# Peptides against a protein of PDB entry 7UQJ, part 6

Target 1, 160 residues: chain A of PDB entry 7UQJ
Amino acid sequence: PELYQNFNITPPRGVLFHGPPGTGKTLMARALAASCSSDERKITFFMRKGADILSKWVGEAERQLRLLFEEAKKHQPSIIFFDEIDGLAPVRSSKQEQIHASIVSTLLALMDGMDNRGQVIVIGATNRPDAVDPALRRPGRFDREFYFPLPDVKARFKIL

## One batch from the design tools (peptide; made by RFdiffusion4, then SolubleMPNN)

Design b1_p30_3_s4
Fold by OpenDDE base, seed 5:
Structure b1_p30_3_s4 (fold): chain B 160 residues (1-160), chain C 160 residues (1-160), chain D 160 residues (1-160), chain A 30 residues (1-30)
Amino acid sequence: as target 1 above (160 residues)
Amino acid sequence: as target 1 above (160 residues)
Amino acid sequence: as target 1 above (160 residues)
Amino acid sequence: DEERREEEERRRIEEERAEQREKALEEAAK
């Protein structure tokens, strides 16, 4: 939580971590969670996988999302990390429109319903930002996108 | 490959990174690749996903693995990183024995065929080391295993 | 940088990434830099190696640090990443006190001189947090410390 | 509670990866 205040950046409600597989999106989310709790200020980290919400919570995905956001709000300051969020909110293709539309709509509503005072940040991680419903990538939702480049082996080699 | 030489450690033919999702296995592999090449000594990093080898290279997986190892040898010093290697070499279950056995056998043969002089290191990442064929975890293959603990969410959460 | 504002956490002037070699400190710093720039808001990432500041900039290290911080301020929002900061700010041992004390004092002054409004974050990475001058680890400087755990020591040292 | 959640989430991610592997294998077997 503290990097962002130095930048006078209104904290996004949601941050999209995108980039190729193994660029450290999930690690970064955990490290950011870890990087946001001090001894005085423990951040609670909630992790969900996008596809789990669809596969394990079939028919209850909306309820589980609501519960997740309620629990995150209850345990604020908190981070909700959706790994593989493209699995939760795939780009609307004509064939599976209703179930995905409902889950996406619920996630949209939950993100929109986050009071700016809520010490809850949502981090979505995807390997395919273009596979995420553009509605989630709008201002007030995942309005900040973080490209996890392939650590250009060459560029990282300049670091180590 | 070069990391190991700097430590006078005979490079393992293979290293298994295991641990929960988002523990940074892939990130570490890339960081290690990036930490092993200096300006004088660039390491080539090859990344494949175990499931991609099965899904995208259906019927050609063996050939693609051979090509990958040949290319890695050609571009040595090099690291081959298999993300989600449990997707490539699942524990032998009776039902899909032949296709998996062939791919696993090819990977075994490729790892066994790596001359100790080859500056090629294979890193396998898995969330489920027990889901990886034990034959791959034997000496001369993935004979070294790295547990990526959950960044103790609590312990890291104390830091930022 | 934006995660921190949601949590009402006063952004650290500096964050110390610590942990064994190859724990992904440098990667994390780059991923954080990359994870702080959106299309609309590019963060400038400055990287310096602590040892380079001492070795390459002997006699000009203070000036180079000042220039770095000025350039970072000019290109804000920005991240300054000091890799191997223990090489820049070793714990005061009696023998090399003056030169290191001057560079450390300059870094302290630069970190102290960062207005809280400066969209500049300093990330120090070290393998040896105990080798970093405790003065740098005080509030208003590197007041936040991130442990990058070894993925199990014996295993990482075989890859690094 | 946190450890249980992390364990449940680990199990969840493992099961999905198993399902994705099964699907990839089913597609590969076609």
Scores: peptide ipSAE 0.000, ipTM 0.292, DockQ to the pose 0.150; fails the geometry check

